# Peptides against a protein of PDB entry 7BDX: the designs that were tried, part 174

Target 1, 212 residues: chain A of PDB entry 7BDX
Amino acid sequence: EMGAAACTLLWGVSSSEEVVKAILGGDKALKFFSITGQTMESFVKSLDGDVQELDSDESQFVFALAGIVTNVAAIACGREFLVNSSRVLLDTILQLLGDLKPGQCTKLKVLMLMSLYNVSINLKGLKYISESPGFIPLLWWLLSDPDAEVCLHVLRLVQSVVLEPEVFSKSASEFRSSLPLQRILAMSKSRNPRLQTAAQELLEDLRTLEHN

## One batch from the design tools (peptide; made by RFdiffusion4, then SolubleMPNN)

Design b2_p19_5_s3 (from b2_p19_5, 9 letters changed)
Fold by OpenDDE base, seed 5:
Structure b2_p19_5_s3 (fold): chain B 212 residues (1-212), chain C 212 residues (1-212), chain A 19 residues (1-19)
Amino acid sequence: as target 1 above (212 residues)
Amino acid sequence: as target 1 above (212 residues)
Amino acid sequence: MEKLEELEEEQRLRNERLP
């Protein structure tokens, strides 16, 4: 309980750029983010089946941790820190996203995907995550999720890849050959406006790439 | 481990007034400080004897919690919050200071005393803590500690009481009758410059009160 | 650069807090 409350507060205040800078300026940042990855991994490994108790202290704790990572990644110096000094954490997030089943631990998936998207805002971050083993299959695995918000954040990450020529060129063949186009088309007709828009925009981006 | 790391970071960033305001502006502050008191109490109750492992995660966690309370109390709105909305926490701190033996859990004592001193900066806070049952005996109990830093922060708190006529008048009789004058005199001759100065200043304040 | 800054600010503002 106390840990969850403390992490929740840390998550809340980490929305400030100055707080992120303060976290990173200290000598405890490396240790914190190292343990963060381990803690999230332990949590995912402890999940028995597809049902997660969202209201549990453990869940709230892990959500807060993922939220902190997301907020750190929202800042330029935070992205630099993650990509340079906490790559194992990024690798862990990618791994955990692959380990979770469709419909399993939806909120954590969303937070982790938001974190990866924030990392993808700069080229170095995007290069790092996109060059991870099995990255493209992972995107399609995640896109099979029944949750619209999971799919939305996957589509945003896919868009980040597609819009960066240096990154997209390295994986274009695999991307084109494995693209779940029918799934994306279905999302473009979704009743969820955000998902609908994201899918439509991605389809437009893809069409532009095929004509070039 | 993770909890200690998170709380340590929260402690570090709580040194900022803006962060304290952010903590208090949220809807989680009440819960956090409620659980904080409970956690510190549980820790103190779990101490077997006079030896504490200062390097344990549990110790570091509790130190961080006490540090957060201290930093909150360093800000005007934080003091107001504690005295209005977290009185049970203040009561717990006072209780725990009484429960700890001389030489036991020195670092926690120092942090808790610093927190109480910060609360004493305003009249409402000083009134509240000084009107607690057994407050004056508690000060003398704490002043018997062999640690110079514990004694220093006790003397500072005593000075806060002595320098406030509204508060001192309510307890002046008990204070004068129970004052460990020889102990304070010994501290005024200490090799520790900070303790020496604090004791000398308090003795001067007391002399002034006897002549008025 | 401008798009990156806008994205950074947008992402920071969109970061969820636990209710």
Scores: peptide ipSAE 0.016, ipTM 0.794, DockQ to the pose 0.056; fails the geometry check
Fold by OpenDDE base, seed 2:
Structure b2_p19_5_s3 (fold): chain B 212 residues (1-212), chain C 212 residues (1-212), chain A 19 residues (1-19)
Amino acid sequence: as target 1 above (212 residues)
Amino acid sequence: as target 1 above (212 residues)
Amino acid sequence: MEKLEELEEEQRLRNERLP
């Protein structure tokens, strides 16, 4: 309980750039983010055994951790830190996204996807993520999720890849061959306006790339 | 481990006034500080049973909590919050200071005393603390501690009482009758310069009050 | 670059709203 409460407060205040700088300027950041990955992994592994209540302290704790990572990645120096010094955490997030089934841990997936998207704002971060083994299959696995919010954030991450020629060129063949175009087209007709817009924009970006 | 790490980071960033305002501006502050008191109490109660290592994650966690309270109390709005909305926490701190033996949990005592001192900067806070049952005996109990740093922070808290006529007048008889004058005089000759100065200043303040 | 900066702000704001 207390840990979850403290971490939730830390999550809240980490929305400030100055707080992120303070977190990273300390000598404790590396250890913290290392343990963060382990904690998130342990949580996800525990889901296969016992039905964890969504509102459990454990869940709240992990959500807060994922939120902190997202907030750190929202800042330039935070992205640099994650990409340079906490790659194992990024690997863990990618792993966890792969380990979770469609419809499982929707909120956590969203938070993790948001963090990866933020990391992808940095070219170095985008390169690191996109060069990770199984990245493209992972995107399609996640895009099969029944949750519109999960799919939205996957589409945003896909767009980050598509909009970066240096990255897209390296995976273009795999990307084109495996693209779930029918799924994206269906999303472009979604009743969810955010999902609809994201899918439409991605389709436009893809068309632009085919004509070039 | 993870909870202690998160709380330690929160402690570090809470040195900023803006972070304190952010903590207090949220809807989670009340619950956090309520649980903080419970956690600190549980820790102190556990010391009577098993020898807790000073460097344990549990100890670090509680130190961080006490540090956060201190940092909150360092800010005007934080003092107002503690005095208005978290009185139970203040009661807990007073209780824990009474429950601990001389020489026991020195670092925690120092942090708690610092928090109480900060609260005492506010007249309303000083009134609340000083009107707490057993406050004067508690001060003398704490002043018997062999640790110079504990004694220093007790003397500072005593000085806060002495320098406020409205508060001192209400407890003056008990204060004068129970004052460990010989102990304070001994501290005024301490080799610890901070303790020496604090004791000398308090003695001067007391003399000034006797002549008025 | 501009769209990425706007998205950074939106994501930061979203995290503020997620208690």
Scores: peptide ipSAE 0.016, ipTM 0.793, DockQ to the pose 0.073; fails the geometry check
Fold by OpenDDE base, seed 3:
Structure b2_p19_5_s3 (fold): chain B 212 residues (1-212), chain C 212 residues (1-212), chain A 19 residues (1-19)
Amino acid sequence: as target 1 above (212 residues)
Amino acid sequence: as target 1 above (212 residues)
Amino acid sequence: MEKLEELEEEQRLRNERLP
């Protein structure tokens, strides 16, 4: 209970750039983010198909951790820190996104995807994430999620890759050959306006790349 | 481990006024501080004469909690919050200071005393603390601590009482009749310069009050 | 370099901060 409460407060205040700088300026940042990855992994491993009590203290704790990572990644110095000093955490997030089944831990997936998207704002971060083994299959695995919010954030991350020629060119062949076009087309017709827009934009971006 | 790490980071960033405002502006503040008191109490109750591993995760967690309270109390709005909305926490701190034996949990005592001192900067806070049952005996109990830092912070809190006529007048009789003068005089001769100064100043303040 | 800066700036506008 108390750990979850404290971590939730830390999550809330981490929305401030100054707080992120304060977190990262301390000598405890590296250890914190190392343990963060381990804690998130332990949580996901504990799920063993059990219906996650979304409202459990443990769940809230992990949500807060993921939220903190997202907020850190939202800041330039935070992205730099994550990409340079906490790569293991990023690897863990990628792993966990692959380990979770479709429809499982939706909120956590969203938060982790948001963090990866924020990291991808930096070219160095985008390169690191996109060069992860199995990255493209992971994207398609995540796009199979029934949750519109998960799919939305996957599409945003895909867009980050597609809009960066230096990154996209490295995986363009695999990307094109495995693209779940029908799924993305279905999303472009979604009743969810955010998902619809994201899918439409991505389809437009992809069409532009085929003509170049 | 992770809870302690998160709470320690929250403690660190709570040194900022803006962070304190952010913590208190949230709907989670009341719950957090309620649980804080309970957690601190549970920790102290668990000590059962066992040599506290000062470096344990649990100890660090509680130190961070006490540190957060201190930092909140350092800010005007934080003091107002504690005195108006988290009185139970203040009561708990007073209780815990009474429950701990001389020389036991020195670091925690210091942090709790610092928080009470900060609260006492506001007259409303000072009144609340000083009107707590057994407050004066508690001060003398704490002054029996072998640790100079504990004694220093007790003397500072005593000074806050002595320097506020509206508060001091209410307990002046009890205060004067029970004052451990010899102990304070001994502290005024301490090799610890901070303790020495605090004791000397308090003795001067007390002399001034006897002549009025 | 310019395109990267523009893209980073556009992406920065899409940065998500969660309370």
Scores: peptide ipSAE 0.016, ipTM 0.785, DockQ to the pose 0.031
Fold by OpenDDE base, seed 4:
Structure b2_p19_5_s3 (fold): chain B 212 residues (1-212), chain C 212 residues (1-212), chain A 19 residues (1-19)
Amino acid sequence: as target 1 above (212 residues)
Amino acid sequence: as target 1 above (212 residues)
Amino acid sequence: MEKLEELEEEQRLRNERLP
């Protein structure tokens, strides 16, 4: 309980850029984010066969950790830190997203996807994550999720790739051949306005790329 | 390990007033500080008979918790919060200080004493802690500590009492009758300049009170 | 599509957008 409470508070205050800078300005950041990845991994591995007590202290703790990563990645210096000093954490997040099934650990997936999206704001970060093995299949795997929030953040991440010619060109063939067009089209008709908009924008971006 | 790391980071960032405000502005603060007291208590109780692994994750975690309390108490709104909403935590700190022997858990004692001193900046806080059962004996018990940092923070807390007529008057008789004058005089001759100064100042304050 | 799980409202995460 205490660990989860402390981590939750840290997550809350990490919404401030100054707090992120303070976290990263210390000599503890490297260790913290290393252990973060390991902790998240251990949690996801523990889900095999056990009823996900989503309300468990462990779950809340891991959610808070993922939230901290997201907030760190929301800041320029945080993105730099993650891409330069915590690549293993990014790899872990990508792996865990692949390990989770559609509908499983939705809250955690959302947080992790948000973190990856924030990393994708940095070209170096985008290059790194997009060059990860199985990245394109992972995106489509995640788009199969029944949760609108998960799908929304996947679409945003896909958009980040599509909008960067240097990145998109490297995977354009795979991207085009595997694109779940029908799924994205369905999302463009969603009653969820955020998901609808994201899907529409992505479809527009894709159309633009086909004409160029 | 992860809990200790997270709590350590939270401790680090809590040095900022804005972070303290953010912690207290949430609905999580009450629960956090309640669990904090319980966690600290459990730790101290576990010390009976076991070799204090001062470097244990548990120790570091508890140190960080105590540090957070100290940083919260360093801020006006934090003092108000502790005195109004977390009195049990203050009681716990006082109790734990009494439970620890001279030379035992020095780092934790220092942090707890610093928190009490910070609370003592608030008149309401000072009144509260000074009216706690056995407060005066506790101060003298703590002054028997071989550690200069412990003694320093005890002297500072004693000074807070002495400098507040409303508080001092209530315990003046007990205070005068039990004052470890020889110990304080010895501290006034310490090679530790901070301890020396604190002891000298306190002796001056006491002399002033005897002449008034 | 429905939301399966909700994020706590108090934990407002920063989420920048691409320009």
Scores: peptide ipSAE 0.010, ipTM 0.777, DockQ to the pose 0.044

Design b2_p19_5_s4 (from b2_p19_5, 12 letters changed)
Fold by OpenDDE base, seed 3:
Structure b2_p19_5_s4 (fold): chain B 212 residues (1-212), chain C 212 residues (1-212), chain A 19 residues (1-19)
Amino acid sequence: as target 1 above (212 residues)
Amino acid sequence: as target 1 above (212 residues)
Amino acid sequence: MKKAEENEEDLRLRNERLP
């Protein structure tokens, strides 16, 4: 209980840039983010058997950790820190997104996807995550999720790749050959307006790239 | 490990007034400080048997909690919150200071004493803690500690009482009858300059009150 | 949707809030 409460408060206050700077300005940051990855990994590994109640202290704790990573990645210096000093955490997030089944741990997936999207704001971050082994297959795996929020954040991450020529050109062949076009087209007809818009815009961006 | 790391970071960032405001502005504050008291109490109760390594994750966690309380109490709105909404936590701190033996958990004692001192900056806070049952005996019990930092912070808290006529007048008889004068005189001759100064100033303040 | 830019407005919109 107490660990989850403390971490939840840290998540809440990490929405401030000054708090992120304070977290990163200390000598504890490296250790904290190292253990964060391990803790998140341990949680996901525990899901294969015991139905962790979504509202468990453990779940809340992991959500708060993922939220902290997201909020850190929302700040320029936070992105720099993650890309320069916490690559293992980014690798862990990518791994966990692959290990989670469609429909499993939706909230955690969303938080992790938001963190990756924030990292992708920086070209260095986008390069790092997009060059990860199996990144493109991972995107399509994640787009198979039944949850609209998961799919929305996947589409946002896909768009981050598509809108960066230096990144997209490196993966364009694999991207085009494996593109789940029918799935994205279905999302463009979604009743969820955010998902609908994101899918439509991505389809427009993809069409523009075919003509160039 | 992770809980202690998260709480340690929260402690670090709570040195900022804006962070304290953010903590208190959320709906989680009441729950957090309620659990804080319980967690600190549980830790102190565990000390009666197993020699908790001072550098244990549990110790670090409790130090961080006490540090957070101290930093919250350092801010005007934080003092108001503690005195209005977290009185149980203040009662717990007073209890734990009584339960800890001389020389036991020096670092925790210092943090708790600092929190009480910060609360005492507000007249409402000072009234609340000074009106607690056994407060004066508790001060003298704490002044028996062999640690100079513990004694220093006790003297500061005593001075907060002495310098407030509305508070001191209510307890003046008990205070005078039980005053460990020889102990305070010994502290005024301490090789620790901070302790020496605090004891000298308190002796001067006490002498001034005898003439009025 | 455009790629997020490293500006204060976009960064603020990316902050995760407590549930």
Scores: peptide ipSAE 0.028, ipTM 0.804, DockQ to the pose 0.056; fails the geometry check
Fold by OpenDDE base, seed 4:
Structure b2_p19_5_s4 (fold): chain B 212 residues (1-212), chain C 212 residues (1-212), chain A 19 residues (1-19)
Amino acid sequence: as target 1 above (212 residues)
Amino acid sequence: as target 1 above (212 residues)
Amino acid sequence: MKKAEENEEDLRLRNERLP
């Protein structure tokens, strides 16, 4: 309980840029983010056995950790920190997103995807995550999720790749050959307006790339 | 490990007034401070058996919690929150300070005493803690500690009582009858300049009260 | 007022995209 409560408060206050800078300015940031990845991994590995109740202290703790990572990634110095000093955490997030089945741990997936999206705002971050082994297959795996919010964040991450010619050119052949176009087209007809808009925008971006 | 790391980061960032306000502005503050007291109590109760290594994750976690309480008490809205909404935590801190033997858990004592001193800056806080059962005996118990920093914070807390006529008048008879004057005089001759100064100032304040 | 400060350094930059 106490760990989850403390971590949840830290998550809340990390919505401030000043707090993120304070976290990163300390000598404890490296250790914290190292343990964060390990804790998240341990949690996901525990899901195959006991039905961890979604509202457990452990779940809340891991959500708070993912939230902290997202808030850190939301600012320039935070992205720099993650990409320079905590690559293992990013690798862990990518791994965990691959390990989770469609519909499993939706809230955690959303938070992790938000963190990766924030990292993708930085060209260095985008290069790092997009060059990760199996990144393109991972995007399509995640896009098979029944949750509209998971799919929304996947589409945003795909858009970050598509909008960066230097990154897209490296994966363009794989991207074009594996693109779940019918799935994205289906999302462009979604009743969820955010998902609908994101899918439409991505389809427009993709069409623009075919003509250039 | 992760709980201690998160709590330590929260402690760090709580040195900022804005962060304290963010902690208190959330709906989670009440729960957090409730669990804080319980966690600190459980830790102190565990000390009678196994030699908990001073550098354990559990010790660091409790130190961080005490640090957070101190930082919250360092600002006006934080003192108001503690005195209005988390009295049980203050009662727990007073209890734990009584339960700990001289020389035991010095770092924790210092942090807890700092929190009480900060609370004492508010007249409402000072009234609350000074009216707690056994408060005067507790001060003298704590003043028997061999640690100069513990004693320094006790002297400062005593000074907060002495400097407030409305509070001092309620306990003046007990205070005068039980005052460890010889111990305070010995501290006024300490080689520790901070302890020496605090003891001298308190002796001056006490002399002023005898003449008024 | 006494703060129990751990080593905290400099607070500067803006949140571009909050989730």
Scores: peptide ipSAE 0.031, ipTM 0.802, DockQ to the pose 0.099; fails the geometry check
Fold by OpenDDE base, seed 1:
Formats: sequence, C-alpha cells, structure tokens
Structure b2_p19_5_s4 (fold): chain B 212 residues (1-212), chain C 212 residues (1-212), chain A 19 residues (1-19)
Amino acid sequence: as target 1 above (212 residues)
Amino acid sequence: as target 1 above (212 residues)
Amino acid sequence: MKKAEENEEDLRLRNERLP
C-alpha cells in the first residue's frame, strides 16, 4: 500500500517540468529507472499465473511507474536522459509490449505506448526504438488489440515513424510488405473519434508516401 | 527496493514549495499521510526484535517518509494541512518519539523533531502539539538522548514553546517544576557549537521569564 | 504531446526556519 501511494504521488508531481529536472538532477535517477524496468518486468511475468486484480496495489504501483516514465519522456531533458542513460528501460518497455496478450493490461500498454511516443519526439529516440529488433512486427501485434485506446496510441507511434524520412526509408520495404491496411481502414470507420482521426491521417500519410 | 527508491525521490522533490502544493492539491494527500503514520509506527514497533540495519531498504523508506512530512511542514500551506487534516500523524510522531529509546533511530528522531518544530511555526500547530498529553515529560525524555543533534532539535522545540506566551502560560508550572536545568547547563558547554548556542539562548530566555 | 496524467509536485527538506 505505502509504496503504491508514494509512487502515485511521485507520478502526479512528475507532470511538472521542474520536478522532472529535479529528479534527473539527482544522483538517484539512474538507479530508480533501472529498478523501474525490473519491477515492471516482474509484474508482467507474474500475470501468466494469477488474475491480478486491476485495482491491486501492485497494479497501481506499476501504473505509477509507467506514468513517471511517460512524464519524464514528455520533457526534452527527460527524453535525452532516457535515450542516453536508460536504454535498458526502453528495451524493457518494448519487450513487455510484446509479452502482453491482446486485451491484457490495457492501461499499462497505453502508458508504455505514450512513453515510446514521447521518446519518438527525439530523433535519436525515434531512431533507437525503430531500430529495435522486431519493432515493425510489434506495432502490428499491438494493432491487433481490441482496445481502441491501445490502437490509437499505436497509430500515433506509427505516424511518428512514417513522418520521419530518415527512419522510414530504412524500414520502408518491411513496413509496406507487412502493413495491416484492412485493419487501419476498419479503424478509420471507428466510432471513437480520436481513433478514427488518427487512422484517417495515417492513411493519408501512407498514400502520400506511395506516390513519392 | 523500488518503494524506497520512489519514496526517496519524492522526498527529494518535496523540497520545492510548488511540489508540496501539488501534493496537497491532489485528492490522494490524505490517504498518503494516513498510511505514512501507520508505516512509521509499524517500523518502530518492529525494532524491539531485530537489529534492523540502519541502511536497510525499510529504514531508508521510513526516513524518506519522515523527510516528506518535514518538508511539508516547512511550508505554510503544509502546516495548515497537517494541523487541520492530519492530526493523527502528528499524534503518531509524538508517540513514536516517546517509544524510541535513547540512541535508537537517531536519524528518524531528528527528522520527526524537525517536523514538529516546523509545525510549531504555526500558532495553531504549536498549541496542538504542546497540549498533547505528556508533551513536557516527552521533551525531557528526549533531552536524555546521547545524540547531540537530537538534543539540539529538542532544545529548538522547547524554545518555540517558551517564546510563545499564550502557550507557555498554560504549562509554565509543570515546565518550571520539571525543567532539567543541569542537563541544559551541560549542553551550554558542549563542543557542538549549534547545541551550545541553542542551550545558551534557551537559558537566557528562561532567565528572562523568571524575572517577569 | 500528451503528458501522462498530471500528478502532484515534490519539495526538498526545508528544516530550518530562516531567521
């Protein structure tokens, strides 16, 4: 209980840029983010056995951790820190997104995807995550999720890749050959307006790339 | 490990007034400070059995909690919050200071005493803590500690009581009858300059009160 | 840029009353 409460407060205050700078300016940041990855991994590995209640202290703790990472990645110096000093955490997030089944830990998936999207704002971060082994298959795996919010954040991440010529050119062949076009077209007809818009924009971006 | 790391970061960032305001502005503050008291109490109760290593994750966690309380109490709105909404935590701190043996958990005692001193800056807070049952005996019990830093912070708290006429008048008879004058005189000769100064100032304040 | 849910801010130990 207490750990979850403390971590939740830390997550809350990490919405401030000044707080993120304070966290990163300390000598304890590296250790914290290292243990964060381990803790998230331990949680996801435990899910194969017990129906962990979504509202458990453990779940809330891991949500808060993922939230902190997301908030750090929302700040320029935080992205620099993650890409330079916490690459193992980024690798762990990518791994965990692959390990989670469709519909499993939706809230955690959303937070992790938001963190990766924020990292993708940094060109170095985008290069790093997009060059990760199995990144393109992972995106399509995640688009198979029944949750509209998961799919929304995947589409946003895909758009970040597509809109960066230096990154897209390296993966264009694999991307085009594996593109779940019918799935994205279905999402463009979603009743979720955010998902609908994101899918439509991505389809427009992709059409532009086919003609160039 | 992860809980201690998160709580330590929260402690570190709680040095900012804006962060304390953010903590208190959220709907989770009450729960956090309630659980804080329980966690601190559980830790102190566990000490009667095991020589808990001072460097244990549990010890660091509790130090961080006490540090957060101290930092909250350092801010005007934080004092108001503690005195209005977290009185049980203040009662717990007073209780734990009584339960700890001389020389036991010195760092925790210091942090708790600092929190009480900060609370005493608020007249309502000073009234509340000074009216707590056994407060005067507790001060003298704490002055029996062999640690100079513990004694320093006790003397500062005593001075806060003595310098407030509305508070001192209510306890003046008990205070004068139980005053460990010889102990304070000994502290005025300490090699610790901060302790020496605090003891000397308190002796001057007390002499002034005897003549008025 | 979507910030994750804005959670509350952190302050360092101010133990000293400024004179």
Scores: peptide ipSAE 0.019, ipTM 0.792, DockQ to the pose 0.114; fails the geometry check
Fold by OpenDDE base, seed 2:
Structure b2_p19_5_s4 (fold): chain B 212 residues (1-212), chain C 212 residues (1-212), chain A 19 residues (1-19)
Amino acid sequence: as target 1 above (212 residues)
Amino acid sequence: as target 1 above (212 residues)
Amino acid sequence: MKKAEENEEDLRLRNERLP
């Protein structure tokens, strides 16, 4: 209980750029983000056995951790830290997104995808995550999720790849050959306006790349 | 481990006034400070059994909690919050200071005394803690501690009482009748310069009150 | 657009891309 409460408060205050700088300026940041990955991994591994209630302190703790990572990645120096000093955490997030089944831990998936999206704002970060083994298959796996918010954040991450020529060129063949176009087209007709818009924009971006 | 790390980071960032405002501006502050008291109490109760290593994650967690309370109390709005909305936490701190034996958990005592001292900057806070049952005996109990830092912070808290006529007048009889003058005089001759100065100042303040 | 989240409820609000 207390750990989850403390971590939740830390998540809240980490929305401030100055707080992120304070977190990263300390000697404890490396240890914290190392343990963060381990804690998130331990949680996901525990799901295959005991039905963890989504409203548990443990779930709240993991959500707060994912939220902190997202807020850190929202700041330029935070992205630099994650990409330079916490690559294992990024690898863990990618792994956990692959380990979770469609419809499983939707909220956690959303938070993790948001963190990766923020990392993708940095070209170095985008290169790192997009060059990770199985990244493209992972995007399609995640895009099969029944949850509209998960799919929305996947589409946004896909768009980050598509809009960066230096990254897209490296994987263009694999991307084009495996693109779940029918799924994206279906999303462009979604009743969820955010998902609909994101799918439409991505389809437009993809069309622009085919004509060049 | 992770909880202690998160709480330690929260302690560090709580040195900022803006972070304290953010903590208190949220809906989670009440719950957090309620659980804080319980967690600190649970820790102190656990000491009579298993020898908890001072460098344990549990000790670090409790130190971080006490540090957060101190940092909150360092800010005007934080004092107002503690005195208005977290009185039970203040009661718990007073209780725990009474439960701990001389020389036991010195670092925790110092942090708790610092929090109470910060609370005493607010007249409402000073009134609340000084009117708590057993407050004067508690000060003398704490002043018997072999640790110079504990004694220093006790003297500072005593000085806060002495320098406030509205508070001192209510307890002047009990205070004068139980004052460990020989102990304070001994501290005025301490090799610790901070303790020596604090004891000398308090003796001067007390002399001024006897001549009026 | 950078997403910074304060709590689980604010997740939806900070999903906006900066123009």
Scores: peptide ipSAE 0.024, ipTM 0.803, DockQ to the pose 0.060; fails the geometry check

